# Peptides against a protein of PDB entry 5KEZ, part 35

Target 1, 320 residues: chain A of PDB entry 5KEZ
Amino acid sequence: NVAIYNPFRPWWERYQPVSYKLCTRSGNEDEFRNMVTRCNNVGVRIYVDAVINHMCGNAVSAGTSSTCGSYFNPGSRDFPAVPYSGWDFNDGKCKTGSGDIENYNDATQVRDCRLTGLLDLALEKDYVRSKIAEYMNHLIDIGVAGFRLDASKHMWPGDIKAILDKLHNLNSNWFPAGSKPFIYQEVIDLGGEPIKSSDYFGNGRVTEFKYGAKLGTVIRKWNGEKMSYLKNWGEGWGFVPSDRALVFVDNHDNQRGHGAGGASILTFWDARLYKMAVGFMLAHPYGFTRVMSSYRWPRQFQNGNDVNDWVGPPNNNGVI

## One batch from the design tools (peptide; aimed at target 1 W11 T116 R256)

Design b2_p17_4 (made by RFdiffusion4)
Pose (drawn by RFdiffusion4):
Structure b2_p17_4 (pose): chain A 320 residues (1-320), chain P 17 residues (1-17)
Amino acid sequence: as target 1 above (320 residues)
Amino acid sequence: SVPAHISYWQAMFDATY
């Protein structure tokens, strides 16, 4: 991924890919393979955060400021370490004047245009689907058990299916024959938009962002909500079917208060209420549960938004 | 229209790049 130095090494630089080499601030390919093997050998699975909607920001300076030193040039769309060229992006397919996503009532541009200027991969091309599949198959054979598909709302459900069609079964040393990767797609669907999370049920589960937003408001006793109202918690509150939901109280994004739910999201900063919300979630049968494990940063709210929400993991001059 | 949180990210990246 792009090594971003202003601001200094933000957590979200990891969502701007430069190549598919397994080489990050978290470690190299040997350390990654070692982790997956050791965890599988004690029965704990690894799920990978797959960033496949885009490469890096179109305005990022060319050069080798990358986590493995790979060269890249966003202006010329050259990502030779993959390789990707200008033919591999949606510049000619997007119909907005800016080339970015401008209107979320238009389901087409949400898919074909650049998300906040991030170079949008042409996922309809077999070549691009093959390069992504090659990356995910490399991970599957190492032994990962599934994937979080980042920014799934900005990918066509059919393109996702075409990529998944190319995946191997899970490593037969650890998983039964015919096992398929666990897929959960990150789609923020709070209603009121043309894209529905149900559009993605063919591919795997979806993140249910309504879950934590509603639970936070209820536990905080905001907006007239009471815990007694949780008697019909689940699809009774308009959530996706339980067998398609990946649920959580907070995630790495919205724990920073700017996300789906804003200030209602409970986090480790609100430890007393947070424990209660996690407890309710873990006790209730709805959904497959994910628990957050975080790091501290110097929060500094100005106008209800944290100007330090970009700060990366604890580090000494960028080394984690 | 663009969701407020996406607008936030756009402003962040404009300042970053």

Design b2_p17_4_s1 (made by RFdiffusion4, then SolubleMPNN; from b2_p17_4, 13 letters changed)
Fold by OpenDDE base, seed 5:
Structure b2_p17_4_s1 (fold): chain B 320 residues (1-320), chain A 17 residues (1-17)
Amino acid sequence: as target 1 above (320 residues)
Amino acid sequence: SLPPYLERLKERMKATF
């Protein structure tokens, strides 16, 4: 991915890929393979956060300032390490003046335009689908159990399906023959927008962001809400079907007060209430549960926003 | 217009150089 130095090596640089090389601040491919093997051997499965909607930001300078030293040129859409070129992006499909998503009530913009300037891949193209599938298949062959698909809301469900249809069965060294990768898709659907979580049910599970948001309001006792109202928790609260839901109290985005859920989201900063929420989540049968493991950073609020929300995991001058 | 949380995301992920 791109190496960002202003701010200094933020967490979100990881979501600006320039190649599909397994070469980042987390380690190289050999180290990753070793980790996957060791985890699988003790029954711990690995699910990769796959960034396949886009490459890096359009405003990033061309060069080799990347975690693996690969050259890239956002201006010309040149990513030779893949390789991608200008033919592999949705620039011509996006009809907004900026090339960015401007209206989230326009599903076509949400899918075909750039998310916050991130160069949007033309997932309709078999070439692009194949390059992504090759990346994911390499991971499958290493021994990963599945994937979180980042920014799934910004991909057409049919394009995702086309990629998934190219995937290998899981590695038979650790998984039963014929096993398929576990897929869960990041889709922010709190209502009010045309893209729905249900659009993606055919590809796998989806993130249910209503879960953490609503649980937070209940446990915080906001708006007179009571724990007794949780009697019909799950589908009764308008959440997606349990067998399609990936549920969580917080994630890396809403832990920082953005992404989805707002101020209701409980985090480790609210230790007592957070423990209650996580305990409830783990005890309740609704959905497939995900528990957050995060880190403390020096929060600094200005005008209600943490100006240090960019701070990445603990590191030594950029080295993790 | 984008929701405030999306505006913040936009500002963050457009790296400054």
Scores: peptide ipSAE 0.042, ipTM 0.734, DockQ to the pose 0.619
OpenDDE base, seeds 1, 2, 3, 4: peptide ipSAE 0.033, 0.038, 0.034, 0.038; ipTM 0.675, 0.698, 0.681, 0.697

Design b2_p17_4_s2 (made by RFdiffusion4, then SolubleMPNN; from b2_p17_4, 12 letters changed)
Fold by OpenDDE base, seed 4:
Structure b2_p17_4_s2 (fold): chain B 320 residues (1-320), chain A 17 residues (1-17)
Amino acid sequence: as target 1 above (320 residues)
Amino acid sequence: SLPPYLQRLKARYEATF
């Protein structure tokens, strides 16, 4: 991915890929293989946050400032380490003046235009699908158990399906023969937009962002909500079917006081309430649970916004 | 469009070195 130095190595640089090389601030491919092996050997499975909707931001300077030193040129859509070129992006498909998503009520824009400047891959192309599948298959062959598909809302479900259909079975050294990768898709659906979580049920589980948002409201006792109202928690609250839901109290985005769920989201900053929420989540049978493991950072609020919301996990000069 | 509280900061994804 892009190595960003202003701000200094933020967490979100990981979501600006320039190659599919397993070479990042966390380590190289050999180290990753070693980690996956060691984890699998003790029954801990690895699920990769796969950034396959896009490459890096269009405004990033061209060069070799990347975690593996790969050259890239956002301006010319040149990512030779893949390789991708201008043919592999939705520049011509997106019809907005800016090239970015301008109207989230337009599903076509949401999927064909750039997410906040991130160069949008043409996932309709078999070439692009195959390159992504190759990346994911490499991970599968290493021994990962599945994937979080980042920004799934911004990909056509059929394109995702086409990629998933190219995936190998899981590594039989650790998984039963014929096992399929576990797929969960990040889809932010709090209602009010045309793209629905149900559009993605065919590909795997989806993130249920209503879960953390509503649970936070209840535990905070906002809007007159009571814990007793959780009696029909799950589908009874309008959430997706349990077998399609991946649930969580917070994630890296809404941990910062904005994004899906807003201020209702409980985080480790509110330790007791957070423990209540996580405890409830783990005790309740609804959905597939995800527990957040985060970190403290030096929050600095200016005009209600944390100017340090970019700060990544504890690191040694960018290396973690 | 998404309300501001649901949006990610555009600058985050267009950051320069």
Scores: peptide ipSAE 0.064, ipTM 0.781, DockQ to the pose 0.577
OpenDDE base, seeds 1, 2, 3, 5: peptide ipSAE 0.057, 0.037, 0.034, 0.058; ipTM 0.756, 0.689, 0.675, 0.770

Design b2_p17_4_s3 (made by RFdiffusion4, then SolubleMPNN; from b2_p17_4, 10 letters changed)
Fold by OpenDDE base, seed 4:
Structure b2_p17_4_s3 (fold): chain B 320 residues (1-320), chain A 17 residues (1-17)
Amino acid sequence: as target 1 above (320 residues)
Amino acid sequence: SLPAYLQRLKARYAATY
């Protein structure tokens, strides 16, 4: 991915890929392979946050300032380490003036235009699908158990399916023969927009962002909510079917006061309430649970916003 | 329009080094 130095190596640089090479601030491919092996050997499975909707931001300077040293040129859509070129992006498909998503009530913009300037891959192309599948298959062959598909809301479900259909079975050294990768798709659906979580049920589980938002409200006793109202928690609250839900109290985005969920989201900063929420989540049978492992950072609020929300995990001069 | 909850991300993802 792009190495960002201002601010200094933020967490979100990881979501600006320039190649599918397994060289990042977390380590190289050999180290990753070693980690996966060691984890698998003790029954810990690895699920990769796969950033496949886009490459890096369109405004990032060209060069080799990337975690694996790969050259890239956002301006010309040149990512030779893949390789991608201008043919592999939705520049011509997106019809907005800016090239970015301008109207989230327009599903075609949401999927065909750039998410906040991130160069949008043309996932309709078999070439692009294959490059992504190759990346994911390499990970599968290493021994990962599945994937979080980042920004799935911004990909056509059919394109995702086409990629998934290219995926290998899981590595038989650790998984039963014929095992398929576990897929969960990040889809922010709090209602009010045309793209629905249900659009993605065919590909795997989806993130249920209503879960954390609503649970936070209940635990906080906002709006007259009571714990007793959790009697029909899950589908009874309008959430997706349990077997399609990936549930969580918070994620990296809404933990920072933005993204889906707003102020109701509970985080480790509110330890007691957070433990109540996480405890409830783990005790309740609804959905596939994800527990957040985060870190403290020096929050600095200016005009209601944490100016340090970019701070990544504890690191040694950028190296995790 | 861009949802409010995503507006803060715009500046970050468009950031240069």
Scores: peptide ipSAE 0.072, ipTM 0.789, DockQ to the pose 0.697
OpenDDE base, seeds 1, 2, 3, 5: peptide ipSAE 0.058, 0.044, 0.061, 0.064; ipTM 0.775, 0.737, 0.784, 0.785

Design b2_p17_4_s4 (made by RFdiffusion4, then SolubleMPNN; from b2_p17_4, 14 letters changed)
Fold by OpenDDE base, seed 3:
Structure b2_p17_4_s4 (fold): chain B 320 residues (1-320), chain A 17 residues (1-17)
Amino acid sequence: as target 1 above (320 residues)
Amino acid sequence: MLPPYLQRLKERYKATF
């Protein structure tokens, strides 16, 4: 991915890819292989956050300032480490004046235009699908158990399906023969927008962002909410079917007030309430659960916003 | 325009070298 120095090596630089090389601030490919092997050998499975909707921002300067030193040129859509070129992006498909998503009530814009300047991959192209599948298959062959698909809301479900259909079975050294990768898709659906979580059920599980948002409201006792109202928690609260839901109290985005849930989201900053929420989530049968492991950073609120929400985990000069 | 709850996501893309 792009190595960002202003701010200094933020957590979100990981979501601006310039290659599919397993060479980042977390380590190199050999170290990753070693970690996956050691984890699998003790029954801990690895799921990769796969950023496949886009490459880096269109305004990033060309050069070799990336975690693996690969050259890239956003201006010319040149990512030779893949390789991608100008033919592999949706620039001509997006009809907005800016080239960015301008109206989230237009599903076509949401999927065909750039997410805040991130170069939008033409996932309708078999070439692009194949390059992504090659990346994911390399990870599968290493021994990962599945994937979180980042920004799934911004990809056509059929394009995702086409990629998934190219995937290998899981590595038989650790998984039963014929096992398929576990897929969960990040879809922010709080209602009110045309894209629905149900559009993605055919590809795997989806993130249920209503879960953390509503649970936070209840535990905080906002709006007269009571714990007793959790009697029909899950589908009874308008959530997706349990067998399609991946649930969580917080994630890296809404922990910082981004994405979905706003101030209702409980985090480790509110330790007691957070433990209550996580405990409830783990005890309740609804959905597939995900627990967050995070870190403290020097929060500085200006005009209601944390100006340091970019701060990544403890690191040594950008290396984790 | 981005929904209010998504506006802060733009912070993720303010990258400079």
Scores: peptide ipSAE 0.077, ipTM 0.801, DockQ to the pose 0.606
OpenDDE base, seeds 1, 2, 4, 5: peptide ipSAE 0.044, 0.037, 0.041, 0.064; ipTM 0.770, 0.763, 0.780, 0.792; seed 5 fails the geometry check

Design b2_p17_5 (made by RFdiffusion4)
Pose (drawn by RFdiffusion4):
Structure b2_p17_5 (pose): chain A 320 residues (1-320), chain P 17 residues (1-17)
Amino acid sequence: as target 1 above (320 residues)
Amino acid sequence: ASGYIAGWYYSAKAHLS
């Protein structure tokens, strides 16, 4: 991924890919393979956060400011370490004047245009689908059990299916024959938009962002909500079917207060209420549960938004 | 018309602008 130095090494630089080499601030390919093997050998599975909707920001300076030293040039769309060229992006397919996503009532541009200027991969091309599949198959053979598909709302459900069609079965040393990767797609669907999370049920599960937003408001006793109202918690509150939901109280994004749910999201900063919300979630049968494990940063709210929400993991001059 | 997306996209855009 791009090594971003202003601000200094933000957590979200990891969502701006430069190549598919397994080389990050978290470690190299040997350390990654070692982790996956050791965890599988004690029965704990690894799920990978797959960033496949885009490469890095279009305004990022060319050069080798990358976590493996790979060269890249966003202005010329050259990502030779993959390789990707200008033919591999949606510049000609997007219809907005800016080339960015401008209107979320238009389901087409949400898919074909740049998400906040991030170079949008042409996922309809077999070559691009093959390069992504090659990356995910490399991970599957190492032994990962599934994927979180980042920014799934900004990918066509069919393009995702075409990529998943190319995946190997899970490593037969650890998983039964014919096992398929666990897929959960990150789609923020709070209603009122043309894109529905149900559009993605053919591919795997989806993140249910309504879950934590509603649970936070209820536990905080905001907006007239009471815990007694949780008697019919689940699809009774308009959530996706339980067998398609990946649920959580907070995630790495919205724990910073700017996300789906804003200030209502309970986090480790609200430890007493947070424990209660996690407890309710873990006790209730709805959904497959994910628990957050975080790091502290110097929060500094100005106008209800944290100006330090970009701060990366604890580090010594960028080394984690 | 705005949309529901991960907030970090806006933070990244603001800081990298």

Design b2_p17_5_s1 (made by RFdiffusion4, then SolubleMPNN; from b2_p17_5, 7 letters changed)
Fold by OpenDDE base, seed 2:
Structure b2_p17_5_s1 (fold): chain B 320 residues (1-320), chain A 17 residues (1-17)
Amino acid sequence: as target 1 above (320 residues)
Amino acid sequence: ASGNIWGSYYSYKKATS
């Protein structure tokens, strides 16, 4: 991915890929392989956050400022380490003036235009699908158990399916023969937009962002909400079917205060309430649960916004 | 942040430098 130095190595640089090389701040491919093996050997499975909707931002300077030193040129859509070229992006398909998503009520824009300037891959192309599948299959062959698909809302479900159809079975050294990768898709559906979580049920589980948002309001006792109202928690509250839901109290985005769910989201910053929420989540039989492991950072609020929400995990001069 | 009224993605996903 791109190496950003202003601010200094933010967490979100991870979501701006310039190659599919397993070479990042976390280590190289050999170290990753070693970690996967060690984890699998003790029954801990690895699920990779796969960024496959886009490459890096269109405004990033060309050069070799990347975690593995790969050259890239956003201006010319040149990512030779893949390789991708101008033919592999949706620049001509997006019809907005800016090239970015301008109207989230237009599903076509949401999927064909750039997410906050991130160069949008032409996932309708078999070449692009194959390059992504090769990346994911490499991980599968190493021994990962599945994937979180980042920004799934911004990909056509059919394109995702086409990629998934190219995937290998899981590594038989640790998984039963014929096992398929576990897939969960990040889809932010809090209502009010045309793209729905149900559009993606065919590909795997989906993130249920209503879970953390609503649980936060209840635990915080906002708007007269009571814990007793959680009696029919889950589908009774309008959430997706349990067997399609990936649930969580907070994630890396909304933990920073202005993501999906807003101020209702509970985090470790409110330790008592957070423990209540996480405990409830783990106890209640709804969805596939995900528990957050995070870190403290020096928050500095200006006009209600944390100007340090970019801060990544503890590191040694950028090396984790 | 971009997205719906709840916020979908942080603007920081786009690199500023």
Scores: peptide ipSAE 0.056, ipTM 0.784, DockQ to the pose 0.394
OpenDDE base, seeds 1, 3, 4, 5: peptide ipSAE 0.046, 0.056, 0.042, 0.045; ipTM 0.773, 0.777, 0.698, 0.772; seed 3 fails the geometry check

Design b2_p17_5_s2 (made by RFdiffusion4, then SolubleMPNN; from b2_p17_5, 8 letters changed)
Fold by OpenDDE base, seed 2:
Formats: C-alpha cells, structure tokens, sequence
Structure b2_p17_5_s2 (fold): chain B 320 residues (1-320), chain A 17 residues (1-17)
C-alpha cells in the first residue's frame, strides 16, 4: 500500500493498495506465512481484510512511496506491480463531474464511481477479477480461512460472485478437504439507500451495522430506550437473518466517530458501557460475533472532531 | 472502508496524500 507520512503512517494507508504483495508495515510474506502457520496449529484461524474494490487515491503522488517499494502512478492509473493500467478502472464508466460518488441514492454511482477519490477498479473485467482472485488464492494457499471484503457496497454483487467462483478450496493441511473460504462483506445498510445488505446474501455473510448503532442507543439509554427492549434482539429489530449477519459493537471506522452509527457507537473509551455491550453480544444468540481489539491514541477534539483519528496502532517509527 | 450518505461519512483522509 501507499506509505503516507503526513500524517505519519495513518491506519487508513492500508486501504490504499498499490500492489497485492504481502509486504507491509506488519512484515513480509515469509513472516505472514509463519504467523498463519503458527495460528492454524493452535486452532486460531486468519481472516484477511481484502481491499479489492479500489487502488490508492487519485491524488497520491506517483513514485515508490509504498510499503514494498513498488512503483505506482495514480495519475496514469499505472500499477505495474499487479499490473493494472488505465484500462482496468471505471473512469470512463463513472458519469459524475468529480469522478467520485456524489449521490449515495444512485446505486450506479456508488458502485462505478470513486469512493472518496480511491481509484475504482473495473471489476466487470475478467482480467481484474483474475488478478484479485490470484491475490486471494495466494492467501488461501498460505492457509487463511477466509476474507472480509472491504467496501463491498461499492462492488456489484455479481462481480464479487465472479471473483469468489475463482477461489480455491482452503488449505487441506488445516481444513477439511473441500472447505470453502469464509466470506463476510462490509456493507453499510442502515436503511434509506438503494443498496441493501440482502443484495449480497448470495456471496456470504454481511456486516450488520444496525447492531452496534442500535445497541449503543439502548445501553446509553437514549430516547427512553431500555435494556428490556432487547428481548427480541436480532431479526425482531429488523436486522438481517442471523445466518447472514456478522455483528460487532464497534469497528475501526465507527470507533473514530465518523462511521455508521455516529455517536451512539460504544467503544473502549466508555469502558463500563462497552463491557456491557460486548458481554450482551457474546451472550445473545444472533449472528457471527466479532470482538474489537484496539488501542488508545491521543485524541484531540476540535469542533467535535478528533483531529488525531488517523493514528494507527503502536509502532516503532512506522513499523508495527 | 465503505461510505454512506446516511449514517456513515466517507473518510476523505483515505484518499489524501
């Protein structure tokens, strides 16, 4: 991915890929392989956050400022480490003036235009699908158990399906023969927009962002909400079917206050309430649960916004 | 890293140099 130095190595640089090389702030491919092996050997499975909707931001300077030193040129859509070129992006398909998503009520924009400037891959192309599948298959062959598909809302479900159809079975050294990778898709559906979580049920589980948003409201006792109202928590609250849901109290985005759920989201910053929420989530039989493991950072609020929400995990001069 | 016009605001920082 791109190496950003202003601010200094933010967490979100990981979501600006310039190659599919397993060479990042976390280590190289050999170290990753070693980690996967060690984890699998003790029954801990690895699920990779796969950023496959886009490459880096269109405004990032060309050069070799990347975690593996790979050259890239956003301006010319040149990512030779893949390789991708101008033919592999949706620049000509997106019809907005800016090239970015301007209206989330237009499903075509949401999927064909750039997410906040991130160069949007042409996932309709078999070449692009194959390059992504090769990346994911390499991870599968290493021994990962599945994937979080980042920004799934911004990909056509059929394109995702086409990629998934190219995937290998899981590594039989640790998984039963014929096992398929576990897939969950990040789709933010709080209602009110044309793209629905149900559009993606055919590909795997979907993140249920209503969960953390509503649970936070209840535990905070906002709007007269009571814990007793959680009696029918799950489908009874309008959430997706349990077998399609991946649930969580917070994630890295909404933990920083600008994600789905807004201020209702509970985080470790509110320790008592957060423990209540996580405990309830783990105890209640709805969805596949995900527990957040995060870190403290020096929050600095200006006009209600944390100007340090970019801060990544503890590191040594950028190396984690 | 999904965005939304409702309930989630795109992090412009993710595209910044």
Amino acid sequence: as target 1 above (320 residues)
Amino acid sequence: ASGSEWGFYDDAKRALS
Scores: peptide ipSAE 0.054, ipTM 0.774, DockQ to the pose 0.285
OpenDDE base, seeds 1, 3, 4, 5: peptide ipSAE 0.048, 0.049, 0.049, 0.037; ipTM 0.756, 0.764, 0.752, 0.773; seed 5 fails the geometry check

Design b2_p17_5_s3 (made by RFdiffusion4, then SolubleMPNN; from b2_p17_5, 7 letters changed)
Fold by OpenDDE base, seed 3:
Structure b2_p17_5_s3 (fold): chain B 320 residues (1-320), chain A 17 residues (1-17)
Amino acid sequence: as target 1 above (320 residues)
Amino acid sequence: ASGSEPGWYGAAKKALS
């Protein structure tokens, strides 16, 4: 991915890929393979956060400032390490003046335009699908158990399906023969927008962002909410079917006070309430549960927003 | 509500623009 130095090596640089090389601030491919093996050998499975909707931001300077040293040129859509070229992006498909998503009530914009400048891959192209599948299959062959599909809301469900149909079975060294990768898709659906979580049920589980948002209000006793109201928690609260839900109290995005959930989201900053929420989540049978492991950072609020929400985990000059 | 864009996306754009 892009190595960003302003701000200094933010966590979100990981979501600006320039190649599919397993070479990042976390380590190289050999180290990753070693980690996956060690984890699998003790029954701990690895699920990869797969960034396949886009490449890096269009405003990033061309060059070799990347975690694996690969050259890239956002301006010309040149990512030779893949390789991708201008033909592999949705520039000509997006009809907005900026090239970015401008209206989230326009599903076509949400899928075909750039997410805040991130170069949007043309996932309708078999070439692009195949390159992504090759990346994911490499990970599967290493021994990962599945994937979180980042920014799934911004991909057409059919394109995702086409990629998933190209995937190998899981590595039989650790998984039963014929096992398929576990797929959950990050889809932000709090209602009010045309794109729905149900659009993605056919591909795997989806993130249920209503879960953390609503649970936060209940635990915080906002708006007269009571714990007793949780008696029909899950589908009874309008959430997606349990067998399609990936649930969580917070994630790396909404932990920072914005994104899907807003101020209701409970985090480790409110330790006691957070433990209550996480405990409830783990005890309740609804959905597939995910527990956040995070870190403290020097929060600095300006106009209600943390200007240091970019800060990544503890690191040594960008290396963790 | 519309505009379900993660905050960091906007922050990233701002930082890189």
Scores: peptide ipSAE 0.114, ipTM 0.804, DockQ to the pose 0.682
OpenDDE base, seeds 1, 2, 4, 5: peptide ipSAE 0.039, 0.044, 0.057, 0.042; ipTM 0.764, 0.769, 0.785, 0.767

Design b2_p17_5_s4 (made by RFdiffusion4, then SolubleMPNN; from b2_p17_5, 10 letters changed)
Fold by OpenDDE base, seed 2:
Structure b2_p17_5_s4 (fold): chain B 320 residues (1-320), chain A 17 residues (1-17)
Amino acid sequence: as target 1 above (320 residues)
Amino acid sequence: ASGNEYGSFFSYKKATS
């Protein structure tokens, strides 16, 4: 991915890929392979956050400022380490003036235009699908158990399906023969927009962002809500079917207080309430649960916004 | 962007070096 130095190595640089090389702030491919092996050998499975909707931001300077030193040129859509070129992006499909998503009520924009300037891959192309599948298959062959598909809302479900159909079975050294990768798709659906979580049920599980949002309001006792109202928690609250849901109290995005779910999201910053929420989640029989492991950073609020919400995990001069 | 569920922090993903 791109190496960002202003601010200094933010967490979100990970979501600006310039190659599919397993070479990042966390280590190289050999170290990753070693970690996967060691984890699998003790029954801990690895699920990779796969950023396949886009490459880096369109405004990032060209050069070799990346975690593996790969050259890239956003301006010319040149990512030779893949390789991608201008033919592999949706620039010509997006009809907005800016090239970015301007109206989230237009499903076509949401999928064909750039997410906040991130160069949008042409996932309709078999070439692009194959390059992504090769990346994911390499991970599968290493021994990962599945994937979180980042920004799935911004990909056509059929394009995702086409990629998934190219995937190998899981590594038989650790998984039963014929096992398929576990897929969960990040889709933010709090209602009010045309793209629905149900559009993606055919590809795997989906994130249920209503879970953390609503649980936060209840435990915070906002709007007169009570814990007793959680009796029918799950489908009874309008959430997706349990067998399609991946649930969580917070994630790396909304932990910063102004994402999906807004200020209702409970985090470790509110320790007591957070423990209640996580405990409830783990105890209640709904969805596939995910527990957040995060870190403290020096929050600095200005006009209601944390100016340090970019801060990544503890590191040694950028190396984690 | 206005009207979306991602919030303002998603704009970080377009930030330059």
Scores: peptide ipSAE 0.061, ipTM 0.778, DockQ to the pose 0.489
OpenDDE base, seeds 1, 3, 4, 5: peptide ipSAE 0.044, 0.041, 0.040, 0.047; ipTM 0.770, 0.762, 0.767, 0.768

Design b2_p17_6 (made by RFdiffusion4; failed a check: the pose's geometry)
Pose (drawn by RFdiffusion4):
Formats: structure tokens, C-alpha cells, sequence
Structure b2_p17_6 (pose): chain A 320 residues (1-320), chain P 17 residues (1-17)
């Protein structure tokens, strides 16, 4: 991923890919393989956060400011370490004047245009689908058990299916024959938009962002909500079917207060209420549960938004 | 039951907006 130095090494630089080499601030390929093997050998699975909707920001300076030193040039669309060229992006397919996503009532541009200027991969091309599948198959053979598909709302459900069609079964040393990767797709669907999370049920589960937003408001006793109202918690509140939901109280994004749910999201900063919300979630049968494990940063709210929400993991001059 | 880690922890591609 791009090594971003202003601001200094933000957590979200890892959502701007430069290549598919397994080489990050978290470690190299040897350390990654070692982790996956050791965890599988004690029965704990690894799920990978797959960033496949885009490469890095179109305005990022060319050069080798990358986590493995790989060269890249966003202005010329050259990502030779993959390799990707200008033919591999949606510049000619997007219809907005800016080339970015401008209107979320238009389901087409949400898919074909740049998300906040991030170079949008042409996922309809077999070559691009193959390069992504090669990356995910490399991970599957190492032994990962599934994927979180980042920014799934900005990918066509069919393109995702075409990529998944190319995946190997899970490593037969650890998983039964015919096992398929666990897929959960990050789609923020609070209603009122043309894209529905149900559009993605063919591919795997989806993140149910309504879950934590509603639970936070309820536990905080905001907006007239009471815990007694949780008697019919689940699809009774308009959530996706339980067998398609990946649920959580907070995630790495919205724990920073700017996300789906804003200030209502309970986090480790609100430890007493947070424990209660996690407890309710873990005790209730709805969904497959994910628990957040975080790091502290110097929060500094100005106008309800944290100006330090970009701060990366604890580090000494960028080394984690 | 099945247990596991998400690697790295999930976030948002639009977080820099």
C-alpha cells in the first residue's frame, strides 16, 4: 500500500493498494505465512481484508513511497508490480464530469466512478478479475479461511461473483474437501439508497451496519429508545436475515465517530456501556459476531468530528 | 463454534474523505 507521510502514516493508507505483494507495516510474506500456519494449527482461522475495488488515490505522487518500495505512478495509471496499466481502470467507463462519485442516488456511478478519487479498477475485464483472483488464491493456499470484501457497495454484485468463481477451495490440510472461502461484503445499507445489501446475498454474507447503530442508540437511551424494545431484536428491526449478517457493535471505521451511526456508536472509550452492548450482542442468537480490538489515539473533537481520526497504530517513527 | 482474526482489522476505503 501507499506509504503516506502527510498525515504521518494514517491507518487508512492500507486501503490504497500499490501491489498485491504481501509486504506491509504488519510484516512480509514469510511472517504472514507463519501467522496463518500457526493460527490454523491451533484451530483459529484468518480472514483477510481484501481491498479489490481500487488501487491508490489518483492524486498520489508517483515514485516508490510504498510499503515494499514498489514503483507506481497514479497519474499515468501504471502499477507495474501487479501489473496494471491505464487499460485496467474505469476512466473511460465513468460518466461524471469530475471522474469521481458525485451522486449516490445513481447506482451506476457508485460502481464505475472513483470513490473519493481512488483509482477504480475495471472489474468487468477478465485480466483484472484474474489478477485479483491470483492474489486471493495465493492467500487461500497459504490457508486463509475467508475474506472481508472492502467497499463492496462500489462493485457490481456480478463482478464480485466473477472474481469468486475463480477461487480455489480452501487448503485441504486444514479444511474439509470442497470448503469454500467465507465471504462477508462491506456494504453500508441504512435504507434510502438504490443499492440494497440484499443485492449481494448471492456472493456471501454482508455487514449489518444497522445493528451497531441501533444498539448504540438503544443502550445510550437516545431518541426515545429503551432496552425493553429489544424483545424482537433481529429481522424484526428490519435487519438482513440472520444467516446473511455479520454483526458488530463498532468497527475500525465507525469507532472514530464519523461513520455509519456517528456519535451513537459505542466504543472502548465508553467502556461501561460498551461492555453491555457487546454482551447483549454475544448473548443474542442473531448473526455471526465480530468483536473489535483497537488501539488508542489522541482523540480531539472539533465540531463533533475527531481531527485525529486518521492516526495510525502505535508506532516509533512509523514502525508499528 | 469457529474463531478467527480479521487481518488486518477492517476499516473503510473512504476514511480519508
Amino acid sequence: as target 1 above (320 residues)
Amino acid sequence: SEFGFLFPAGGSSAAHS

Design b2_p17_6_s1 (made by RFdiffusion4, then SolubleMPNN; from b2_p17_6, 11 letters changed; failed a check: the pose's geometry)
Amino acid sequence: SVSGIFWPEPGSTGAAA

Design b2_p17_6_s2 (made by RFdiffusion4, then SolubleMPNN; from b2_p17_6, 12 letters changed; failed a check: the pose's geometry)
Amino acid sequence: MEEFIDYPPPGSTGAGA

